Peptides against a protein of PDB entry 3T6J. Designs and how they scored, part 12

Target 1, 375 residues: chain A of PDB entry 3T6J
Amino acid sequence: PIVESYIGFIESYRDPFGSRGEFEGFVAVVNKAMSAKFERLVASAEQLLKELPWPPTFEKDKFLTPDFTSLDVLTFAGSGIPAGINIPNYDDLRQTEGFKNVSLGNVLAVAYATQREKLTFLEEDDKDLYILWKGPSFDVQVGLHELLGHGSGKLFVQDEKGAFNFDQETVINPETGEQIQSWYRSGETWDSKFSTIASSYEECRAESVGLYLCLHPQVLEIFGFEGADAEDVIYVNWLNMVRAGLLALEFYTPEAFNWRQAHMQARFVILRVLLEAGEGLVTITPTTGSDGRPDARVRLDRSKIRSVGKPALERFLRRLQVLKSTGDVAGGRALYEGYATVTDAPPECFLTLRDTVLLRKESRKLIVQPNTRLE
Target 2, 372 residues: chain A of PDB entry 3T6J as posed
Amino acid sequence: PIVESYIGFIESYRDPFGSRGEFEGFVAVVNKAMSAKFERLVASAEQLLKELPWPPTFEKDKFLTPDFTSLDVLTFAGSGIPAGINIPNYDDLRQTEGFKNVSLGNVLAVAYREKLTFLEEDDKDLYILWKGPSFDVQVGLHALLGHGSGKLFVQDEKGAFNFDQETVINPETGEQIQSWYRSGETWDSKFSTIASSYEECRAESVGLYLCLHPQVLEIFGFEGADAEDVIYVNWLNMVRAGLLALEFYTPEAFNWRQAHMQARFVILRVLLEAGEGLVTITPTTGSDGRPDARVRLDRSKIRSVGKPALERFLRRLQVLKSTGDVAGGRALYEGYATVTDAPPECFLTLRDTVLLRKESRKLIVQPNTRLE

## One batch from the design tools (peptide; aimed at target 1 F138 K365)

Design b1_p10_7_s2 (made by RFdiffusion4, then SolubleMPNN; from b1_p10_7, 3 letters changed)
Fold by OpenDDE base, seed 3:
Structure b1_p10_7_s2 (fold): chain B 375 residues (1-375), chain A 10 residues (1-10)
Amino acid sequence: as target 1 above (375 residues)
Amino acid sequence: GTAGEVYPLA
């Protein structure tokens, strides 16, 4: 077997400022069969990057072929086990040296174990599809999230010598129609500038890339889905995201006006974006459960994903990228914190919904690390 | 960066 490992101060999610890494390590075995799918995704990455909703001037100047491997984790030492990893976490290194992606396949497999009777906040008609396709759709989402989410975009930089990595005269901000007015100076990083919102903002960008690009036929083909199956995978992926946005409220602390989990905050933001799109795309309906207590239902109109959802997500995702590229902290914070704000304002009444989410909270899953053997 | 559903609270 092929064994992979890493160890060190790697992920900064536990740092409120997104800078200091938590000491982490893993030992894993390569899953060759699953890795083959990600290799096909890598082979299409350069083309798929062009499908992202920003000009080439906001993308990396030169495509650097990344590694992507599916891993079965044997041992993971850290505060939490992710489903996927993209490293290094420094944007400058990503764009100049390259990066590596991994999918923790057996972690994903654990997430697939859902009992229908315990599945909250979905319409009954969606539950069977959700159970069937949650796993496969999540594989797609993780792959896109890592490779084309974290692995995309350019930071505009002026180096210590005053040289720019972009043409100031010709590069146009697609949101304003003007020349680029802000950038990263020498020594400034994504985390140092965006600080408290950096991690969640980047996760939101990556998740949005996943939703956006999963609509591309080539992506589904790479993962082996065709016809009705491909459409179901798309639907369930989007449905999972909007459901996750509701579930995310568990990780909001009203008293402190803060989020305790970067990915969940990101998912809530995406939910807000898709709700704002309107036109019946996403509906959250408070209900009464069979126990007579508060419940809720999330509905996603499949027929409006491409017509309503995609354009809304496109605009939002472009804004995220442009603000990131230009180091526009004020604009980025205004945008992101606006969508990340949780109030009890109608019609959604998110604070009330949070109470419902907490009421319907499931027991935390226990992940047990496996043994392996040669047979 | 990572993708994941829930990270344990410290």
Scores: peptide ipSAE 0.254, ipTM 0.840, DockQ to the pose 0.500
OpenDDE base, seeds 1, 2, 4, 5: peptide ipSAE 0.044, 0.177, 0.252, 0.048; ipTM 0.786, 0.813, 0.846, 0.788; seeds 1, 5 fail the geometry check

Design b1_p10_7_s3 (made by RFdiffusion4, then SolubleMPNN; from b1_p10_7, 3 letters changed)
Fold by OpenDDE base, seed 4:
Structure b1_p10_7_s3 (fold): chain B 375 residues (1-375), chain A 10 residues (1-10)
Amino acid sequence: as target 1 above (375 residues)
Amino acid sequence: ATSGDVYPLA
């Protein structure tokens, strides 16, 4: 078998300032069969990058073909097991040297194991569809999240010699229509500048890329979905995200006004963006469960994903990227923290919904180390 | 950077 591993201070999610890495490591076996879809995604990456809602000047100067491999994890030592990984975590290296993507295939398979009777916050009519397509849609999301999410965009930099990696005279900020007014100075990094919001902000950008690009027919084709199946995969992917945004409230601490999980905060932000879009795209309805206790239902109008959801996400995603590229911490923080606030304001009453989420909290899955054998 | 959760979504 082909064995892959990594070890070291890699992920900084547990650092409130997003800078200090947690020591982790894994050993995994390459799943050749499952890598084929991701290889096709890589083959289309250069073209798909052009579909992202920012000008080429905000994208990497030179496309570097990354690796993308599906892995079956044998052992994972860390505080959490991801579904996908993009490394290194240094944006300067990503844009100049390249990066590697992996999908942890057997971790994804664990996520597929959902019991219908335990599936919370969905309409009954959506449950079977959700169960059917959650896995496939998550494969799409993870692939896009890593390759075209974390793997996209350029940081504008002035080096130690005063040279810029962009043409100050010709590059225009698409949000302002003006020349670029801010950038990263020598020694400044994404994490050092954006600090407390850096990890969650980047996850939000990557998740948003996934939702946005999963609407592209070429993406669905790469993953083997066409016609009604493709539409169902899209629907379930978006539905999963808005549901995740509600579930995210578990990881908010009202007393401290803080989030305890970067990805969940990101998903809540996306939920807020899609709720703001209005027009009946997303609806969260408090209900009473069969047990007489509080419950809730999330509804996503499939017919409005492209007409309402996509434009809203496009604008938001572009803003995320522009603010990231220009190192505009003030603007980025204002935008992101605005969507990340949790209040009890109507109509959503998120703090009340949080109580419902906690009440309906599912038991934590036990992820155990697998074994492998030759037969 | 990663996708997924410490607590896998059901």
Scores: peptide ipSAE 0.223, ipTM 0.831, DockQ to the pose 0.427
OpenDDE base, seeds 1, 2, 3, 5: peptide ipSAE 0.048, 0.045, 0.048, 0.114; ipTM 0.790, 0.792, 0.794, 0.814; seeds 1, 2, 3, 5 fail the geometry check

Design b1_p10_7_s4 (made by RFdiffusion4, then SolubleMPNN; from b1_p10_7 with F1A N9L)
Fold by OpenDDE base, seed 5:
Structure b1_p10_7_s4 (fold): chain B 375 residues (1-375), chain A 10 residues (1-10)
Amino acid sequence: as target 1 above (375 residues)
Amino acid sequence: ATAGDVYPLA
């Protein structure tokens, strides 16, 4: 088999400032069969990048064809096993040298192993559909998240010689209608500037890209979904995200007013964005479980994904990108922390919902390392 | 990266 590995100080999720990498390593085997759909996604990446809701001036100047491989993990050393990876974690290198994407296929498979009777916070009518399409929809989401999420967008930079990587006279900020007024100076990075929100903010951008682009027919075709199946995959992907936003409350610590997991914070932010869109797109209803204890249900109106959800996400995603590109930390923090704030304000009462989430918390599955032998 | 291990896995 083809073996891939990486090792080093790579992921910075455990750094409160999002800068210092945790020592991590894995050994994995390439899954050729599962890699095929990601290769098709790569083949369409340049076109799909143009579908993102920002001007070309806010996208990378030159498309660099990335690698994308599905991996089955044999061993993993670190604090957590991701479903997908995009490296390097330096935007400047991503822009100039390119990047590599991987999907950890057998990790995804573990995540798919949800028992219907333990599936929380969904309407009964959605459970079977969710179980059927969670895996496939997550493949779509991971692919888009890594390749077109983390792999998209431009940072405006002034180098050490004073040269800009953008035309100051002609590039317009689509949110303000004005010329670009802020950028990254020499030595400044995404992580160094956005610091405590950098990781979660970037994950939120990537997750939003996934939701936004999964609506594109070509994306679903690449993954082999057509007709009603394609619509079901879209629905389940969005449903999974809004559900994840609720589940995310587990990772919020009210006493410290902080989040303990960047991706979950990101998913909560997306939930807030979609709730703000209104019009019955997303509804979270507190209920009473069969055990007489608090429960909740998340409802997503399928018919409003394109009409209500997409425009809301488009505007939000564009704002994320513009603020990122311009290095506008003040604006970015105000936007992101605003959506990431957890209160007990009606109608959602998120702190109360958090108690429900914790009450309904499932035991974490053990991921068991396999072994190999020569035959 | 996308975190698969942060989901409540039953």
Scores: peptide ipSAE 0.059, ipTM 0.804, DockQ to the pose 0.346
OpenDDE base, seeds 1, 2, 3, 4: peptide ipSAE 0.055, 0.048, 0.080, 0.103; ipTM 0.798, 0.799, 0.818, 0.818; seeds 3, 4 fail the geometry check

Design b1_p10_8 (made by RFdiffusion4)
Pose (drawn by RFdiffusion4):
Structure b1_p10_8 (pose): chain A 372 residues (1-112, 116-375), chain P 10 residues (1-10)
Amino acid sequence: as target 2 above (372 residues)
Amino acid sequence: SVGTYFFDDM
């Protein structure tokens, strides 16, 4: 459509429980030139799903070209203006017929070297160069194969299923599936507090995982003297964001104030656990004399260590999502999402520095439409 | 569920 639109109580992020949605609406025009660069990603999107750490029976039944667009925003009502979105928010529809992927083009043109805190003098160079371009990659993957992948196991009214039970097996356990989503049950209705952050974490992780693929970069025109940097800046940005996320964590209430930032911290912790000197947090000192930190990500160890930690992580997340296992999901997540002062990081002590170097986000003014 | 992507900083 020339004009793209949508509205309702949709994103559930701001419900302390995680079910009730916050009202919003948007009207934006579809840009053509930048969209083809996405519709390409849609065309070859079919194969990639099978590169995911879980078998094809643990994935959605068919596939689709649901849609991927680049929208110049006219009116976005509500609290915020996301860079990209995958909707509608009803999972059943996501697997039965389809969904849609939205990359807002003109919001980007808005959001783009001393404020590059927690990096090094190198790094921020590659950051300034490859952040913008890589942003499209991470978004595309986050939206398309982030939430585009995965399958829900639901018990329909009768004792039957939406799948064949005897032929499905859990790779972690080896048994046959003993858990699932029953009638009326949904992602938010079960995982609740964690559902948003957990699902987002899965999407971003698949983002990096498939951001390691040559093909996707060929779609975005990255290879050779190119294919490096953009991947690096992407991962580096992920780990840095994992650091900045401490600002949005409330230690007194032992509570996270966001899904994205918490998810990013979780991915950071998983990478730190992979160890092997791949990632480091250093309690440095800024030129101003105050405290500070430097995030160190060894790029040569990306495929040899980090990737395994990823696909094992995604495999577990997805496995617990399909069977709808809350116990394992939380125990696997809230354990990763825990914030403490234990070394050799001391995140409780690092959070202060994160708050000192903290940023306040900008404001996006919007145009109106007068009727003549 | 819904999937959105936000900037880490601005």

Design b1_p10_8_s1 (made by RFdiffusion4, then SolubleMPNN; from b1_p10_8, 5 letters changed)
Fold by OpenDDE base, seed 3:
Structure b1_p10_8_s1 (fold): chain B 375 residues (1-375), chain A 10 residues (1-10)
Amino acid sequence: as target 1 above (375 residues)
Amino acid sequence: MVGTFYFDES
């Protein structure tokens, strides 16, 4: 078996400023079969990057073929076990030196274990489909999230010698129609500039990339889905995201006006974006459970994913990228914190919904390190 | 800070 490991100060989610890494480590075994799917995704990555909703001038100048491996983790030492990893966590290195992606396959598999009777916040008509396709859709989402989410986009930089990595005269900001007016100076990084929102903002961008690109037929084909299956995978992926946005409220602390989980905050933001799109795309309906206590249902209109959802996500995702590329902290913070704000304003009444989410909260699943053996 | 996918429904 092929064994992979890493150890060190790697992920900075526990740092409010997103800069200081937590010491962590893992030992894992390569899953060759699943890795093959991700290798096919890598083979299409250069073309798929062009499908992202920003001009090539906002994408990496040179495509650097990354590695993508599916791993079955045997042990993981850290505060949280990820489903996927993209390293290094430095944008400058990603765009100049390259990066590596891994999917922790057996971690994802744990998420597949869903009991229908305990599945919250979904319509009955969606539950079986959700259970059936949650796993496969997750594989798609993780692959896109890591490879084409974290692995996409360019930071505009002026180096210590005053040279720009973009043509100031010709590159146009697609949001403003004007020349680029801000960039990263020497010594400035994504985390140093965007600070408290950097981690969640980037996760939101990556998740949005996943949702956006999963609509592409080639992506689904790479993962072995065609026809009705492909459409179901798409639907469940989007459905899972909007449901996750609701579940995310568990990780919001109203008293402190802060989020305790970057990915969950990101998913809530996406939910807000898709709700804002309107037209019946996403509906959250407070209900009464069989126990007579508050409940809720999330509905996603499948027929409006492409017509309503995709355009909304496209606009939002482009804005995220443009603001990131240009180092526009003020604009980025205004945008992201706006969507990340949790109030009790109608019609959603998110603070009230949070109470419902907490009420319906399930016991935390325990992840136990597995054994491996020769057969 | 970036590059980790984590999903916790608990």
Scores: peptide ipSAE 0.048, ipTM 0.785, DockQ to the pose 0.694
OpenDDE base, seeds 1, 2, 4, 5: peptide ipSAE 0.043, 0.037, 0.056, 0.046; ipTM 0.778, 0.767, 0.789, 0.769; seeds 1, 4, 5 fail the geometry check

Design b1_p10_8_s2 (made by RFdiffusion4, then SolubleMPNN; from b1_p10_8, 5 letters changed)
Fold by OpenDDE base, seed 3:
Structure b1_p10_8_s2 (fold): chain B 375 residues (1-375), chain A 10 residues (1-10)
Amino acid sequence: as target 1 above (375 residues)
Amino acid sequence: MVGVYYFDET
C-alpha cells in the first residue's frame, strides 16, 4: 500500500488570529479506487474554475494541476480530524507553486452512518433521501471544497519592488465597477489582514464553492451520478448544508459573541445567506417534539435551489472573493460578521433555536483508530 | 487548510 503522512505546524484554526499552526500529524493509506474520482475532478478543474462567479482576473493566472488523493487514515494526532485537507495554507504559494488536496475517506465514511430515528431537524419526507445520499453528496462537497474552493481565487499583490500581479488599468472590480482600489502589500497575507475572521471566512468561501459548483452537470457526472440521482445528490448536499447551519449554533458562545468552530460558523453564514434569499427557499420552523420539548424542522425547497438559491449564493460568493482578492478587510469583515451575528431577532430567533439545538444534541462521536489488513 | 469536519453533531 501507498502510505502518506505529514507532521508539523500545519493548521491554524486554533489560533484566534489564524496564523499560528497547531502541531499535528497523520499516517494514512492511499485509497486508489476512491482517488480515481478526485483525479477526474482534477482533470476538469481548470474548466470548472471558469464557472466560478468572478472574472478571470480574480482567478489564478496559471492553473497549476494539484494532486488529489483519497486517504484512509490510520492515525491522526491533533485536536480534530478533518474530512479534507488542502495544503499549503499560504495563498501566495497556492497560486504560484501549487497545492495538494486529500480527502480523508474513512473519516467521511463515519459521517455516512446516520440512524434515522436520531436524525434531527429534518422533515420526515426528507429523512430517507438524506440518509441515502448524505455520504455521496458529502464526497462531492469535500472534493469541490478542497480543490475548487481552497484552490481557487487570486490575491492581488504589490510586491516589495512595487510591481503588481494585476493590471491596475484594466482590471475592474465587478462589485463596484471601478478599478482595483486595494491589494495586499509586501509581507501582508490573507491571515495577517483578515485575522480573526480569516479561517472561517475562507471555509465559508470554500463551502459556498461546493454548493455552487455541485449544480454543474459535469461535477455530478464525474462522481458517477446521473438523472434523478444527480438531482437527489444536489438536493441532499444543499439540505445538509442548511441543516448544518442550524446545528452550527451549538458552537456559538453567546456570552463571548464568538464562534468556537470555523467551519460551523461558515455553515451558519451560508444558512443566513440562503434564508435572506427568501421566497420560501429555506424555512426553519420551531416545533414541539414528541417529548413535549422544543424541536425544529429545516425545509429546503428543491424547486428553488437553482432559481433562488444559486443566484443568492452566486452574489455572496462573488463578494467573498472580491473582498478577499482586494484585501478589503473592512468590507470583508462587515459582510461576514454581519451574517455571522447571532441574535434572537425574529423571525428566526436564532438564540432560541440554539437552545433547541443544544437540547437535541447527541453525544459526541469519537473517532477510533481503525484496523487494517491485507486481503 | 483543513476542509470540513463531518456535518454530524459533534
Scores: peptide ipSAE 0.045, ipTM 0.768, DockQ to the pose 0.604
OpenDDE base, seeds 1, 2, 4, 5: peptide ipSAE 0.039, 0.039, 0.039, 0.039; ipTM 0.763, 0.771, 0.778, 0.766; seeds 1, 4 fail the geometry check

Design b1_p10_8_s3 (made by RFdiffusion4, then SolubleMPNN; from b1_p10_8, 3 letters changed)
Fold by OpenDDE base, seed 4:
Structure b1_p10_8_s3 (fold): chain B 375 residues (1-375), chain A 10 residues (1-10)
Amino acid sequence: as target 1 above (375 residues)
Amino acid sequence: SVGTYYFDED
């Protein structure tokens, strides 16, 4: 078998300031069959990058063909195991040297197979569809998240010699219509500047890219979905995200006004963006469970994903990227913390919903180390 | 990276 491994100080999710990496390592076997789908995605990456809602001046100057492999993990040493990885986590290296993507396929396969009767916060009519397409839609989301999410965008930099990696006279900020007024100086990084919001902000950007680009017919074709199946995959992917935004409340600590999980915070932010879009796109309805205790239902209007959801996400995603590229910490923090704030304000009453989420919380699942042998 | 529960603070 083809074996891949990595080891080092990789992910900074456990650093409150997003800068210090946790020592992590894995050993995995390449899944050739599943890797083929991601290879097709890589083959279309340069074209798909152009579909993202920012000017080419905010994208990498030169497309660097990344590697994307599906891996079956044999051992993973760290505090947590991801479903997908984009490395390195340094934006400067990503845009100048390239990057590698991996999907941890057997992690995805294990990913929370919830029994229908235990599946929370969905309408009954959506449960079977959700169960059917959660896995496939998550494959799409992970692929897009890693390759075109983390793998997209440019940081504007002034080097130690005072040279810029962009033309100050011609590059225009699409949000302001003005020339670029801020950038990263020598020694400044995404994590060092954005600090406490850096990890979650970047995850939010990547998740948003996934939702946005999964609407593109070419993406669904690459993953082998056509016709009604493709539309169902799109629907379930978006439905899963808005549901995840509700579930995310488990990882908010009201007493400390902080989040304990970067990805879940990101998903909550996306939920807030889609709720703000209005027009009946997303509805969260408090209900009463069969046990007589509080429950909730998330509804997503399929017919409004493209007409309402996509434009809202487009505007938000563009703003995320522009603020990231320009190193505008003040603007970025204002935007992101605004959406990440959890209050009990009507109509959503998120703190009340959090109580419901906690009440309906399921036991944590365990991933057990596998083994392999030659036959 | 993409994850759900495995990078939360204990």
Scores: peptide ipSAE 0.143, ipTM 0.831, DockQ to the pose 0.181
OpenDDE base, seeds 1, 2, 3, 5: peptide ipSAE 0.052, 0.050, 0.056, 0.049; ipTM 0.790, 0.787, 0.792, 0.781

Design b1_p10_8_s4 (made by RFdiffusion4, then SolubleMPNN; from b1_p10_8, 5 letters changed)
Fold by OpenDDE base, seed 5:
Structure b1_p10_8_s4 (fold): chain B 375 residues (1-375), chain A 10 residues (1-10)
Amino acid sequence: as target 1 above (375 residues)
Amino acid sequence: MVGVYYFDED
């Protein structure tokens, strides 16, 4: 088998300032069959990047073909096991040197272990569909998240010699209609500028890219879905995200006004964006469980994903990218923290919902090292 | 960057 590994101070999610890497490592075996799907995605990446909702001037000038492999993890040493990885964690290097993507396939498969009777916060009519397509939709989401999420977008930079990597006279900020007024100076990085929100903000951008691009027929075709199956994969992917946004409340600490998990914060933000879109796209309804205790239901109107959801996400995603590209920390923080704020304000009453989420919380799954055999 | 984490604990 083809063995891959990585080790070092890599991910910064445990650093409150998002800068210092945690020592982490894994050993994995390449899943050739699943890797082939991701290679097809890579082959389409340059074209798919053009589908993202920002001008080409806000995208990388030169497409660098990355590696993308599916890995079956044998051992993972770290505080958290991801479903996918994009490295290096330096935007400048991603733009100039390239990057590598991996999907941790057998980690993704843990999602397949969801038991119907324990599945919370979904309508009964959605449960079977959710169970059926959660895994496949998650594969799609991870692929898009890593390759086209983390792998997309340009940072506007002025180097140490004063040269810009963009044309100051012709590049227009699509949000303001004006010329670019801010950028990264020499020595400034995404993490150094955006600091405490950098990781979660970037994850939110990547997740949003996944949701947005999963609507593209070519993406579904790459993963082998067509017709009704493709539509179900889309629906479940979006449904999973809005549900995750609710579940995310577990990772909010009201007393400290902080989030303890970057991806979950990101998912909550996306939920807020889609709720703000209104028009019945997403509905969270407090209910009473069969045990007489508080419960909740999340509903996503399938028919409004493209008409309501996509435009809302498009606008939000474009704003995320523009603020990132221009190094506008003030604007970025205002936007992101606004959506990341958790209050008990009606109609959602998120702090109350958090109590419900905690009440319905199940014990976390145990990931166990697999055995391998030579045939 | 670390990608998607598992969504639910069910």
Scores: peptide ipSAE 0.083, ipTM 0.768, DockQ to the pose 0.601; fails the geometry check
OpenDDE base, seeds 1, 2, 3, 4: peptide ipSAE 0.044, 0.040, 0.050, 0.080; ipTM 0.761, 0.759, 0.777, 0.792; seeds 1, 2, 3, 4 fail the geometry check

## One batch from the design tools (peptide; aimed at target 1 A83 G84 R267 R364)

Design b1_p11_1 (made by RFdiffusion4)
Pose (drawn by RFdiffusion4):
Structure b1_p11_1 (pose): chain A 372 residues (1-112, 116-375), chain P 11 residues (1-11)
Amino acid sequence: as target 2 above (372 residues)
Amino acid sequence: FAYDYLGEVAP
């Protein structure tokens, strides 16, 4: 459509429980030139789902070209203006017929070297160069194969299923599936507090995982003297964000104040656990004399160490999502999402520095439409 | 599911 639109109580992020949605609405025009560069990603999107760490039976049944667009926003009502979105928020529809992927083009043009804190003098160079371009990649993957992948196991009214039980097996355990989503049950209704952050984490992780693929970069025009940087800046940005996320964590309530930031911290911790000197957090000192930190990501070890930690992570997340296993999901997540002062990082002590170097986001003014 | 917010809406 020339004009793209949508509205309702949709994103569930701000419900302390995680079920009730917050009202919003948007009207934006579809840009053509930048969209083809996405429709391409849609065309070859079918294969990639099978590159995911879980078998094809643990994925959605068919596939689709649901849609991927680039929208110049006219009116976005509500609290915030996301860079991209995958909707409608009803999973059943995501699997049965389809969903849509939205990359807002003109919001980007808004959001783009001393404020590059927690990086090194190198790095921030590659950051300034490849941030913008890589942003499209991460978004495309986050939206398309982030939430586009995965399958829910639901018990329909009768004792039957939405799938064949005897032929489905859990790779982690080896048994046959003993858990699932029953009638009326949904992602938010079960995982609740964690559902948003958990799902986002999965999407971003698939983001990096498939951001390691030559094809996708060929779609975005990255290869050779190019294919490096973008991937690096992407991962580096992910680990840095994992650091900045401490600001949005409340230690006194042992509570996270956001899904994305928390998820990013989780991915950071998983990478730190992979160890092998791949990632480091150094309690340095800024030129101003105050405290500071430098995030060190060895790029040569990206495929040899980090990727395994990823596909093992995604495999577990997805496995627990399909069977709807909350116990495992939480134990696997809230454990990763835990914030403590234990070394050789001391996140509780690092959070202060994160707050000192903290940033306050900008404001986006919007135009109106007068009726003549 | 929305990707991260790049900014807030001005009043």

